# Peptides against a protein of PDB entry 8YR4, part 83

Target 1, 309 residues: chain A of PDB entry 8YR4
Amino acid sequence: PRGSPALQLVVLICLGLMGLERALNVLVPIFYRNIVNLLTEKAPWNSLAWTVTSYVFLKFLQGGGTGSTGFVSNLRTFLWIRVQQFTSRRVELLIFSHLHELSLRWHLGRRTGEVLRIADRGTSSVTGLLSYLVFNVIPTLADIIIGIIYFSMFFNAWFGLIVFLCMSLYLTLTIVVTEWRTKFRRAMNTQENATRARAVDSLLNFETVKYYNAESYEVERYREAIIKYQGLEWKSSASLVLLNQTQNLVIGLGLLAGSLLCAYFVTEQKLQVGDYVLFGTYIIQLYMPLNWFGTYYRMIQTNFIDMEN

## One batch from the design tools (peptide; made by RFdiffusion4, then SolubleMPNN)

Design b2_p15_6_s4 (from b2_p15_6, 13 letters changed)
Fold by OpenDDE base, seed 2:
Structure b2_p15_6_s4 (fold): chain B 309 residues (1-309), chain A 15 residues (1-15)
Amino acid sequence: as target 1 above (309 residues)
Amino acid sequence: SAEEERRKEIERERS
């Protein structure tokens, strides 16, 4: 973005974070390999525990393999909000200004009702996807329950408890934070509709705007409406990042607790190295449905809010 | 919506 050194710095930070994600993609497998090797060699508990903790921390930063967005990705997404908003606003203002520069013949030939119909077609396609998503939520919940039962029966009761607590906490926080963010989304959508209506009204009154040479005034009013919208959009988007990060944190804590407990039991020769690998893989497989549930629940809630407006 | 685009981005990062 030309003209804002602050936004240029944010872009550079985002590029740096993208580089860090690439480094994490290499480091996470290396640390996981190191855990397997240390378990195979029957290394001292202290070395193993530090390596496991470091792995889980790196995995928390990465996300990806847990099906959640990592801390680094969430931070990038959060920082990118302002850059996207700057770009969007600039494009919207350029388009709007250009529309006011167009000939009267161009404006008389276009029915505003066609622009509205394109927006409505977008919303109707999303409604058809809601049924599909609801049918995926129930199987996802079933898979979670099956997973909890499996861990409770075939692993130590402590593993079942950890998984149960993590999944329950994940689901609860997903619902609570999603309901909390709904108000920001509703406010955003209301302001978006108001901003669109203002733009449409300004363009419908093109002749009047030209007669009074009020083009600059209408562009400035549109700018103010966009800025107000972007303030609400930021809250909505930041709340989404917070939800994703909360989910990532819960998964990270579950993975940490379970991985440390597995590693301890392997050190005590109660479990084999293969059991650690199995547990880690199975936990990741259980967290993937949970992440999809959170995504689907957010999608459903999103679409309900978008249908109410 | 910009949130749907970001959701699609988040979903793309989760897929």
Scores: peptide ipSAE 0.028, ipTM 0.691, DockQ to the pose 0.109; fails the geometry check
Fold by OpenDDE base, seed 5:
Structure b2_p15_6_s4 (fold): chain B 309 residues (1-309), chain A 15 residues (1-15)
Amino acid sequence: as target 1 above (309 residues)
Amino acid sequence: SAEEERRKEIERERS
């Protein structure tokens, strides 16, 4: 943000907190591994108690593995409120200024409510896009890269390859299926708007409908429009279930392959029992934010289309 | 799932 050194400092602190979240995403599984190993070795209580206490503290900072409920994430979100408000206000004023520069002919052809809706959509689209890109998409990609590097260095190269292939396939299928399902969502939204318009027109002409005792006819037409909408809604919802199941299958296959390989190396005494637990925990932790990736991708794509119009 | 419900809420807030 130009002109406010205080807001620039807040942005830097938020970036630092995002880096801390990435470090916690690696440290929490490591400490959990260490607890499992210490329990397996029947280590002295003092060492175990210290490691458990440290793990619980790190887990409090991280939150439930989603990064959204941890102390660090909450602190970041709190500090970001002022930056978001500044950005939103700047975009809103820019859009408002631009609307005043448009021709009188453009304004005469539109209702004030439509102009405000365009302004609100524009502001929400830009600010939402930036927020999702910076706080969800980029961090998730960073966690994947960090995961690949970690498993490649501290495990075997095969684990890094499994994570790479699993996440690459997951992201690719998420994009492809999301683009495919966007057609169903557009059709659903178009039919929703048409159904709503028909209901509004029927209600605006209520006196005429009542005069002709056409209430049953209008209700039946509205019912037909709802059934048509629900048919499109079902396709949209079913396509979402298919996306989620495809994502779950890819993660399941990656987890299976990596867990079997880890179990094999534990039987050969090349890895410890804690390493098996670490791998499973880390993969599940990577999966949690990725479930939202399809939603973020759609939001990004929709916002780009709305900005071009 | 709670994730699907939140996804539906986010989809509804944008419609």
Scores: peptide ipSAE 0.029, ipTM 0.698, DockQ to the pose 0.105
Fold by OpenDDE base, seed 4:
Formats: structure tokens, C-alpha cells, sequence
Structure b2_p15_6_s4 (fold): chain B 309 residues (1-309), chain A 15 residues (1-15)
């Protein structure tokens, strides 16, 4: 942010912490490999204990594979609060200034509460989009690239190719299925709003409904609206299950192909038993944040559409 | 799954 050296330093520290998370994503599987190899070799307890302690410490810094629960991620999120507040305030002031520059005809056609709601949505959309791009999408893509490079250099070009094909197929299917799902979600949200509006309108007109003894009619109309909503909710939820299952199948096929190839190379004494464990651990570690990629992509797409309206 | 529930919660908080 221009004008605050302290906030610029915080941004640099947050970028440094993001780099540290990428390093941890490589180091944690390596240390886990080393533990398995030391156990296989029946290494002395002191060497094993130091390696295990170091692994647990690195795992505490990294967190549970989602990246959201690690000490480094939590510290980054904490430091970013002030940067987010500065960015939000700047966007809000820009939107507010722009609203004041709009013609009187534009304002006369809209309620003040609607204008404020558009401003709040615009600010939330921009700030949300930037947060997801910087903290979720870019890091996940970086971890995939780092993974491809790592496996290509330290295992074999075939492992890098398997990871590349698996992740490319995963991302492509995630995008395509998420775009398909977005139609069902929009239909569900539209019907939810319509169902809520009917309930509110019926309750606001309570005296009129009582006067005509129309309670049973309003209840039946509300029931029909709920059934219609539930039909759309089912399609949205079923499409989510289909997305998750498709993602799981792609990762499962990649894990199968790579694990079989790794087991073959271990049998030929080209790789160690720990390298088999490393491959499985690393693929599962890549899978955890990728499960959320469809949600991030959808939020990005929604935020872009909400900025155009 | 706990991940799907958390995904639904994050989806609900943003709708």
C-alpha cells in the first residue's frame, strides 16, 4: 500500500511467510521420508528422535495439509488483517467517491439502501477476489509447479509427467464441473430469495390473510415454494457430490499410477521405501487444498459477475 | 465429510 511503510513491510513479511509455506510443503514430506528410511535402517535412537522432533515441528508450522491451520498461515492471516482493512477502506472510499460523481438521474431511480448494498457488495467482491487469488489460488498453483519440478528432478521424468497430467486434468474438470454447477446454485439462490420474499409478504399482510381466512392457502403456496426450492437444492448438492467424486477419482487414478510406478522402482532398488511414502504423502498434501479450488474458482467467478452488475 | 460441511458453511456465510 502506498503511503504506509509499516503496511508495506507487513506485506513483504506476508509474502515471505507464503514462501516459507511453499518450502514447508516440500520439507515435510522429505522429513517423513527420512523417518521411514531411518526406521528401515534401524538407525540409532538419537538420530531418529531428532528427525521425528524436527518433522513434528515442521508439521506444526505447516498445519494439516489445508494450509489454514498451520502456525505460519495463522501468523500470515493475523498480520494481513491490517492490510485487508486498509485495502477495504480504500475500495469503499473509491466506490463512495464514484457514487457521488454519478448523475442525479441514477440516484433518483434507486433507494439509498440499495445504493449502499451495491457499494458493500462491490467492496466485498473486490477484497474477496484479491484475497482468494493471493492466498489460495496462486499458492496452490505454485505448490503444483514445485511438485512437478521436484518429482521430475529427484525421481524420474515419468513422475513429473503423471503429476502434471493428473493436476491438469483435475484443474480442467474442476473448472468445467464448477461452471456447470454454478447454474444450479444460481437457480437455488433465486428460488430461496423468492420463497423468503413470499413468506415475508404473507406475514406483512397478516391482517388481510386473516380477514379472508386465507391461512391454509398461504401455507400451501409456501409449501409448494419450499418443495421447488428443495428440488433445486438437491440438484446443487448432488452436483457438489459429483464434483467431489470426480476430483477424488482423478487424484485416485494419479495416486494409483504414481504409486505403482514408485513401487516398481523400489523393487528395482532405484528408489527407497521412504520415497514411496513421500510420493503418497505429497500427492495427498496437494489434494487437500485442491478440494477447495472449485469453491475458490466459483467465488472468483461470482465476484467478477457481481462487479459487472 | 467434515470438509463438505465446512464447504457448505463457507458457502452459506457468503450467500
Amino acid sequence: as target 1 above (309 residues)
Amino acid sequence: SAEEERRKEIERERS
Scores: peptide ipSAE 0.027, ipTM 0.695, DockQ to the pose 0.100; fails the geometry check
Fold by OpenDDE base, seed 3:
Structure b2_p15_6_s4 (fold): chain B 309 residues (1-309), chain A 15 residues (1-15)
Amino acid sequence: as target 1 above (309 residues)
Amino acid sequence: SAEEERRKEIERERS
């Protein structure tokens, strides 16, 4: 944010906390590996207890799976409230000033409540989009890159290749299937709006409907609109299940290939038992934010289209 | 799954 050094400092702190989350995403699996290795070696209780305590502390900082539940993420979210409010207010004031510069003809053709609703939706869409880009999309891509580098350096290059191929295929299929299902979602939303409009028009014309005893006819038309909506809702929901299943299959194949390779290297004494547990834990940890990637991608795409209109 | 339900809920709230 230009003009407030305090808010710039908060942004830098939030970026630092995001970097810390990325470090925790690597460290938590490493410490879990170390616990498994110490248990396997029957290490002394003191060494085990310190490693377990350190792991639990790191896990408290990281939170569970989605970066949103950890102490570091909560602290980041808390600090970001002021930045979000400043950004929202700035966008709202820019929209409001632009609305005042628009022609009288534009204002006379629109209800004041509709103009305010457009402004509020525009502000929410911009602020939402920026938050999702910065806090969900970029961190997820960073975690993938860090994962590829980590497995390539500390395991075998084959593990880095498996993660790369799995994540690339996952992202590509997520985008392609998401673009495909967006057509069904748009059709559903258009039919929902049309169904709602029919209900509103029927209720606004209640006196006329009652005068002609047309209540049964209006109810039947509304029923037909609902059935048409439900047919489109089913297609949207079924396409979501297909997306989730496709994502699950890709991750399952990557996990299978990598787990078999890891098990093989453990049998050859090139890796430890803890390294097998690390691989599985790390892949599952990468999967959790990726599951939401398709939703964030669609939301970003929708918000961009809504800003251009 | 709870994630699929939350995804549907987020998709419904934003539609």
Scores: peptide ipSAE 0.032, ipTM 0.714, DockQ to the pose 0.100; fails the geometry check

Design b2_p15_7_s1 (from b2_p15_7, 8 letters changed)
Fold by OpenDDE base, seed 4:
Structure b2_p15_7_s1 (fold): chain B 309 residues (1-309), chain A 15 residues (1-15)
Amino acid sequence: as target 1 above (309 residues)
Amino acid sequence: SVLEKLFNELPESTV
């Protein structure tokens, strides 16, 4: 934000809080590991109680991980409201200024209410894109990289490789299937708008429809439009289930391979029982925001297409 | 322009 040092400070604080979220995403599994190890070793109650209390406090700060309602994420979201409002207003004013620079012929060919609706959509797309990139996509990618580094350094290079291959395959399949799915979603949205348009037109012209006793004909045309919409909706919904199932399968295979390898290293006394729990906890924690990555990627693509337009 | 394609992706206003 140019021109407000207060908003620049808020952005820096939000970036600091994002860094804290990344640290919490590593620390929470580590403290959970330590609890399991202390329980296994039958450690003194005072050490266990301190570690459990610290874990619960860190878990309160983290919440459910990236995209959760943890205290740090809520505080970041709260502080970001003013930055978002400033950015929105700046984009709205830029769009509005640009609209006034356009030719009179461009304005005469379009209704003022439509132009304003476009400006609102354009503002929402830009602000949405920035929010998804900064608060969901970048943090998730950072957590994956941190995870690969952590597992490679503290476990074995094989664990880092499993996480790398699993996450790379997950991201690649998510992108490819999301791009494929976007075609069905666009077709669905176009048909939804066309179906709504026919309904509105029929209702606005209801006197003419009544005059010709054409109610049954208009209802049948509307039914045909709904059936066509539902055929596209089914393709969109089925493609989402396929995406989710593909994602779940990739994570499941990564979790299986890594858990078996971790169990093997625990049997060889190279790792502790808590390290098995850490691996499972960390992979599930990475998976939680990744479930929405296809949605974020699609929103990014839509918003970029809307910005290129 | 960003606006021209936004208009092309707008469903033709039924009005």
Scores: peptide ipSAE 0.000, ipTM 0.301, DockQ to the pose 0.031; fails the geometry check
Fold by OpenDDE base, seed 3:
Structure b2_p15_7_s1 (fold): chain B 309 residues (1-309), chain A 15 residues (1-15)
Amino acid sequence: as target 1 above (309 residues)
Amino acid sequence: SVLEKLFNELPESTV
């Protein structure tokens, strides 16, 4: 935000907290590995208790992954409220100023309530998208890159390759299936609006419908519109299940390949038992935010289309 | 699913 040094400092602190979340996403699996190794080695209770206490503290700071109520995520969200409010208010004032600069003919041609509804939706979409990009999309991509680097440096290069191929295939299939799904969602939304418009028109013309005893005819027309909507809703929902299953299959194959390779290296005494647990824990941790990536991609596409209009 | 909840919470662009 240009003009408020205090809000710029809050943005820098939020970026620092985002960096800390990335560090925690690496450290939590490492400490969990260390616990498993210490348990396997039958290490003294004092070393084990310290490592467990440190792990639980790091897990408290991290929470359950992206979108969980971890202490660092909550602190970031709390500090970001002021930045979001400043950004929202600035966008609202820019839209409102622009509306006042528009010609009287433009204002007379539109209902004031429709203009305000478009302005509110525009403001909420822009502010929501920016927050979503900065706090969910970018961090998720960063965690994937950090994961590939970590596995390539501290494991064999084969682990980095498996994670790279798995995540690249996951992202590609998520995009392709989400684009394919978007047509079913648009058709569903169009039919929902048409069904609602028919219901509103029938209710606004209630006196005319009652005068002609056409209630049964209007109910049957509404039933046909609902059946048509439900047919499109089913296609939308079925396409979502297909997306989720495709995503789960890709992660399952990556987890299988990496877990088998890790188990093999543990049998060759090149890796410890804790390294097997680390790999599984880290892949599952990367999977949690990726479930939302199709939703992120769709929101990005929708907001780009809405900004071009 | 969690995806369905987010789909329902997202302001559907009614455009």
Scores: peptide ipSAE 0.012, ipTM 0.452, DockQ to the pose 0.043; fails the geometry check
Fold by OpenDDE base, seed 1:
Structure b2_p15_7_s1 (fold): chain B 309 residues (1-309), chain A 15 residues (1-15)
Amino acid sequence: as target 1 above (309 residues)
Amino acid sequence: SVLEKLFNELPESTV
């Protein structure tokens, strides 16, 4: 933010906390590996107790892997409130200034309450888009890259290749299926608006409908519009289930291939039992934020279409 | 402008 050194410092602290979250995503699986190895070696209780206490503390800082429930994430979200409010107010003032620059003919054709609701939706869309990009999309892509590098350096290159192929296939299928389902969602939203407009027009003409005893005819036309809407809603919901099942299948196959390879290397004494647990834990941590990636991509695409339009 | 288009396509909430 230009003009407030305090808000610039808060942004730098939030970026530092995001870097700390990335470090925790690597350290938590490593400490869990070390616990399993110490248990396997029957290490002394003092060393085990310190490693378990350190793991639980790091897990408290990280939270549940969704990037929303950990102490570091909550502290970042708390500090970001002031930056979000500054950004929201700046966008709202830019929208409001632009509305005052528009022609009198544009304002005479629209109700003031509608124009304000459009401005509020526009502000929420831009601020939401920026929040999703900075706090969900970029961190998830960074965690994937860090994971590929970590597995390629500390494990055999085959683990880095499995994670790369699994995540590349997952992201590609998520984008392709989300673009395909966007057609059904647009058709659903258009039919919802048309069904609502028909209901409003029928209610505004209530006296005319009563005069001609046309109530049964208007109810039947509304029923036909609802049935057409529900047919499009079903296609939208079924396409979401198909996306989720495709995502689960890709992650399940990647987890299976990597877990079998890790188990094989443990039997060959090239890896320890803790390394098997590390791989499974790390893949599950990557999977949790990726479940929302299709929702973020859809929101980004909608907000870009709503901004280009 | 991107903003002019945003304001033209945001559907009239006929409420």
Scores: peptide ipSAE 0.000, ipTM 0.313, DockQ to the pose 0.029; fails the geometry check
Fold by OpenDDE base, seed 5:
Structure b2_p15_7_s1 (fold): chain B 309 residues (1-309), chain A 15 residues (1-15)
Amino acid sequence: as target 1 above (309 residues)
Amino acid sequence: SVLEKLFNELPESTV
């Protein structure tokens, strides 16, 4: 943010905290591995207690696997409030200035309340888009890349390949199925708006409906509109379940392939029991933010479409 | 257009 060195420093601190979250995502599984290995080896209590205490402290900093509830994430979110407010205000003022530059003919053709609602949606869409890109999409992609590098360097190259193929297939299918699903969602939203418009029109003409005793007819027309809406809603909801199940299947197959390969190498004494636990824990940690990726992609697409209008 | 203007102004405003 030009003109506020304090906000620039806060942005740099937030970026540093995001880097720390990425480091914690690697360190937490490593410490958990070490605990499992120390327990297997029947190591001295002092070494075990220190490693467990260190793990619990790192887990407190990281949070419950989603990264969203950890101390570092909470501190980042708290510091970012001022940056978000500055960005929102700047976008709002730019939109407001642009609205004042528009021709009188454009303003006479639109209701002022609709223009303000479009402006508010525009500001919310831009700030939302930026927040999703910076705090969810980019970090998730970074965690995947870090994971591929880590497994390729410290495990066999086959583990890095499994993670790469699994995550690439997951992301590709998420995009393709989300684009396909967007058609059903648009049809549902159009029918919802049409159903609401009919209900409002019937209620505004309530006196006329009563005068003609047409109440039963209007209720039946509304019922037909609801049934038509529910048919489109079912398609939208069923397509979401299909997306989630496809995602779960891809992760399940990747977890199966990698877990079998890890178990095989443990039986050959090339890997330790803790390495099996590390792989499973790390894949589950990658899955948690990826489960929401389809929702983020949908919000990104919606915000782009809402900005073009 | 608005997004391109925002993206073109973003590097100068974040850094």
Scores: peptide ipSAE 0.000, ipTM 0.361, DockQ to the pose 0.014; fails the geometry check

Design b2_p15_7_s2 (from b2_p15_7, 6 letters changed)
Fold by OpenDDE base, seed 5:
Structure b2_p15_7_s2 (fold): chain B 309 residues (1-309), chain A 15 residues (1-15)
Amino acid sequence: as target 1 above (309 residues)
Amino acid sequence: SVLEELFNSLPESTV
């Protein structure tokens, strides 16, 4: 942010904390592997106790994975509040200044309350999109790349290839199914707005409806609109279940292929039992943020559509 | 248009 060296320093600290989160995502599975290996080897208690204590400390810093309330993530979120407020205020002022530069003809054609609601939606959409890209999308892509590099260097090129293919297929299917689902969601939202508009119109004309004893007719018309809405809601919800199940199948297949390959290399004494546990733990950590990636792509796409309007 | 100009101006304003 131009003009505040203090906020620039906070941004740099937040970027440093994001880098630390990426390092923790690699270190936590490594320390967990080491515990499993030390337990298998019946290592001395002092070495085991130190490794367990170090693991628990690293796990406290990381939390339950990407999007969990780990200490580093909480500290980053806390520091970012001031940066978000600065960005939001700047966007609001730019939108407000632009609204004052618009022609009188544009203002006469629109209700002032509708213009303010569009401005507030625009501000929230831009600020939400930026925060979302910086804190969820980019870190998740970085964790995938780090994962591919790590498995390719420390296990075998085949593990890196399985992770690459699984993640690429997962991301591609998530995008394609989310774009397909967006059609059903748009239809649902249009029907919801039409149903609400009919209910409001019926309630505004309540005296006329009562005068003609048309209450039963208006209730039946509202019931038909609800049934139409629920039919579209079912399609939207069913498409979400289909997305989640498709994601779960890709995860399951990737985990199966990689776990079988790990188990094979453990039987061949090329890998240790701890390396099998590391692979499973690391893959699950990569998938935790990816489960939200569909919601995420939807938020991005919604924010872009709300920015075009 | 306005939001594209805003989006294009935001990188310069966030640094």
Scores: peptide ipSAE 0.000, ipTM 0.368, DockQ to the pose 0.016
Fold by OpenDDE base, seed 1:
Structure b2_p15_7_s2 (fold): chain B 309 residues (1-309), chain A 15 residues (1-15)
Amino acid sequence: as target 1 above (309 residues)
Amino acid sequence: SVLEELFNSLPESTV
């Protein structure tokens, strides 16, 4: 934010808290591994109790992934309110200034309430897009990269390769299937708007419809429009189920391959039982944000379409 | 800025 050193400091603190969340995503599985290893070795109660207490404290700071708010995520969200309000107000004032610079002919052709609703949608779309990019997309990509580096350095290059191939395939299929789905969603939204416009036009011409006794004809036309809409809605919903199932299958195959490899290395005494638990826990932590990635990508595309219309 | 480029890329029909 230009002009407020206080808001610049808040942005730097929020970036520091995002870095702390990335560190917690690595530390929580490590401490859980250490608990399992200490239990397996029948370590003294004092060492076990300290490690369990430290794990629970770190888990309280982290939370339970996307949708569960940990202490650090709540503190970040709280501090970000002022930055969001500053950004929203700046975008609203820029849109409002631009609307006043537009030609009188453009304003005479539109209702003021429609123009304000477009401006509000535009502001919400831009601020939503920025929030999704900064707080969901970038952190998820960072966690994947950190995961690949961690598994490559501390386990074996084969684990880093499995995570790399699984996440690359997951992201590629998510993008390709989401772009394919966007065609069905655009067709659905266009048919929804056309069905609504026909209903409004029929109701505005109520006197004419009543005069010609055409009520049954208008109801039948509306039924045909609804059936056509529902056929497009079904394709959109079925394509979402297909996306979710494809994502679940890719993660399931990655988890299977990595878990079997971990179990083999534990049997060969190259890894400990805790390392098997660490791998499973870390992959599940990566998967939780990725389920929302398709939703964020779709929201990004919708916000771009809503900015183009 | 990316925001200024996004704002300047808004078609006259949508703003």
Scores: peptide ipSAE 0.000, ipTM 0.320, DockQ to the pose 0.019
Fold by OpenDDE base, seed 4:
Structure b2_p15_7_s2 (fold): chain B 309 residues (1-309), chain A 15 residues (1-15)
Amino acid sequence: as target 1 above (309 residues)
Amino acid sequence: SVLEELFNSLPESTV
């Protein structure tokens, strides 16, 4: 955003709204805890009604957590449109300028449509990368850190340790399985492009194919290419299911361990019933954006690879 | 070509 003070201010407002989302991710579970505790204590209706109204208002601002359609997230997304357009246009102009600096021999060796497609992919890649880093990855990591600190300070060091171990294992497995999966996705995309190119070449040479009565041969070659693509697609899709299931197991084990420990401390009167609900609610809120973290990490990797080509 | 554009207009699966 160099050169426009207005867009710099919009970026600062968006960062402020992201900070507000982090605060809401802590406050919403706290207010929900307080409702459960007030209900357990049979508190006066006026106190309960105020806390419930405040909770619903905070929940409207938050929505479903990170990546949800909450009011704050929608306002941030709306304000970011102008920043995204400025960034996109700047990247497009940089790519276009760089293309004009390339040798005539490079341009004569490529079709103009391929060059424009590379420019559009490059722009989409950079803009996508920035959006996923700023709006999904960084906020999710911040919410994890805030969660570890919160549980360590207000519950017990054991809860902070469970969240730390669960999230560290989750992130590590997400990275490792995503890197493994990226090989299948690259092979799939390469075979998709090859299958598409074969179909385009066959249709562009339609007169020649018809002259030689080679339609059945071209259809069979296309069928073989589709079968090969589907074999790679299956590996890509199956690897995604494996990632999602691995993530679900790690979060499930963390939720189990933490929920059992909460229940135990409630039985020992060290925690209230509302604290059990807070832990479960907060872990579920962390899980929602984390479910997509593997996709975000892969998109980041793909976008970096697509920028190198 | 129009065919290249038609194929290229297929949304890359963002998922």
Scores: peptide ipSAE 0.007, ipTM 0.400, DockQ to the pose 0.137
Fold by OpenDDE base, seed 3:
Structure b2_p15_7_s2 (fold): chain B 309 residues (1-309), chain A 15 residues (1-15)
Amino acid sequence: as target 1 above (309 residues)
Amino acid sequence: SVLEELFNSLPESTV
């Protein structure tokens, strides 16, 4: 936001908090590793208790595996409300100003309620797109890169390669299957709108329908439209299950390969038992936000299409 | 939930 130094500072603080979340995503597995190693070594209670307390504190800052419920994430979300409101208001005022610059002929050809709905959708689309890019997509990609670097430096190049191949395959399949399913979702949405339009038209023409005793005919037409909708809904839902299962298989294979390799290196005394637990914990932490990546990708595509209109 | 916020922030596809 170029016009408010206070909001620029809030944006910088939010970016700093995002950096802290990335650091916590690395530190939490490390502290969990250290607990497992201290338990294995039968370390003194004071050292164990301090490490457990530190882990729980870091886990409180990070939050649950969705990252959305942590103290740092909540603080970021709270501070971002003012930036979102400023951005929304600025987009809304730009759209409103542009609407007032349009010709009288353009305004006479459109219902005021439709124009306002387009303005609200445009504002929501831009603000939504920005929020998803900055707070979900970019952080998730950053966590993957940090993970690859971390495993390559502190474990072995083979672990970094497994994570790289797993995440690259996961992202590629997520995009390809999401694009493939988008056609089913569009067809479903078009049929939903057509079904709603038929219901509204029948209800608006209620007197005419009643005059011709055509209620049974309108109900049957509506039933046929619902059956057609449900056939498209099933394809959309089945394609989502296929996406989720494909994602689960890719992560499962990556977890299997990495866990077997880690177990092997633990048997060779090159890694500790805690390192096995760290790998599993870190991969699951990367997996949780990635489950939503297909949703974010679709929202980005929808928001771009809605901005071109 | 982030899911509900995501669902509520989904622009209804303008057909």
Scores: peptide ipSAE 0.000, ipTM 0.411, DockQ to the pose 0.039

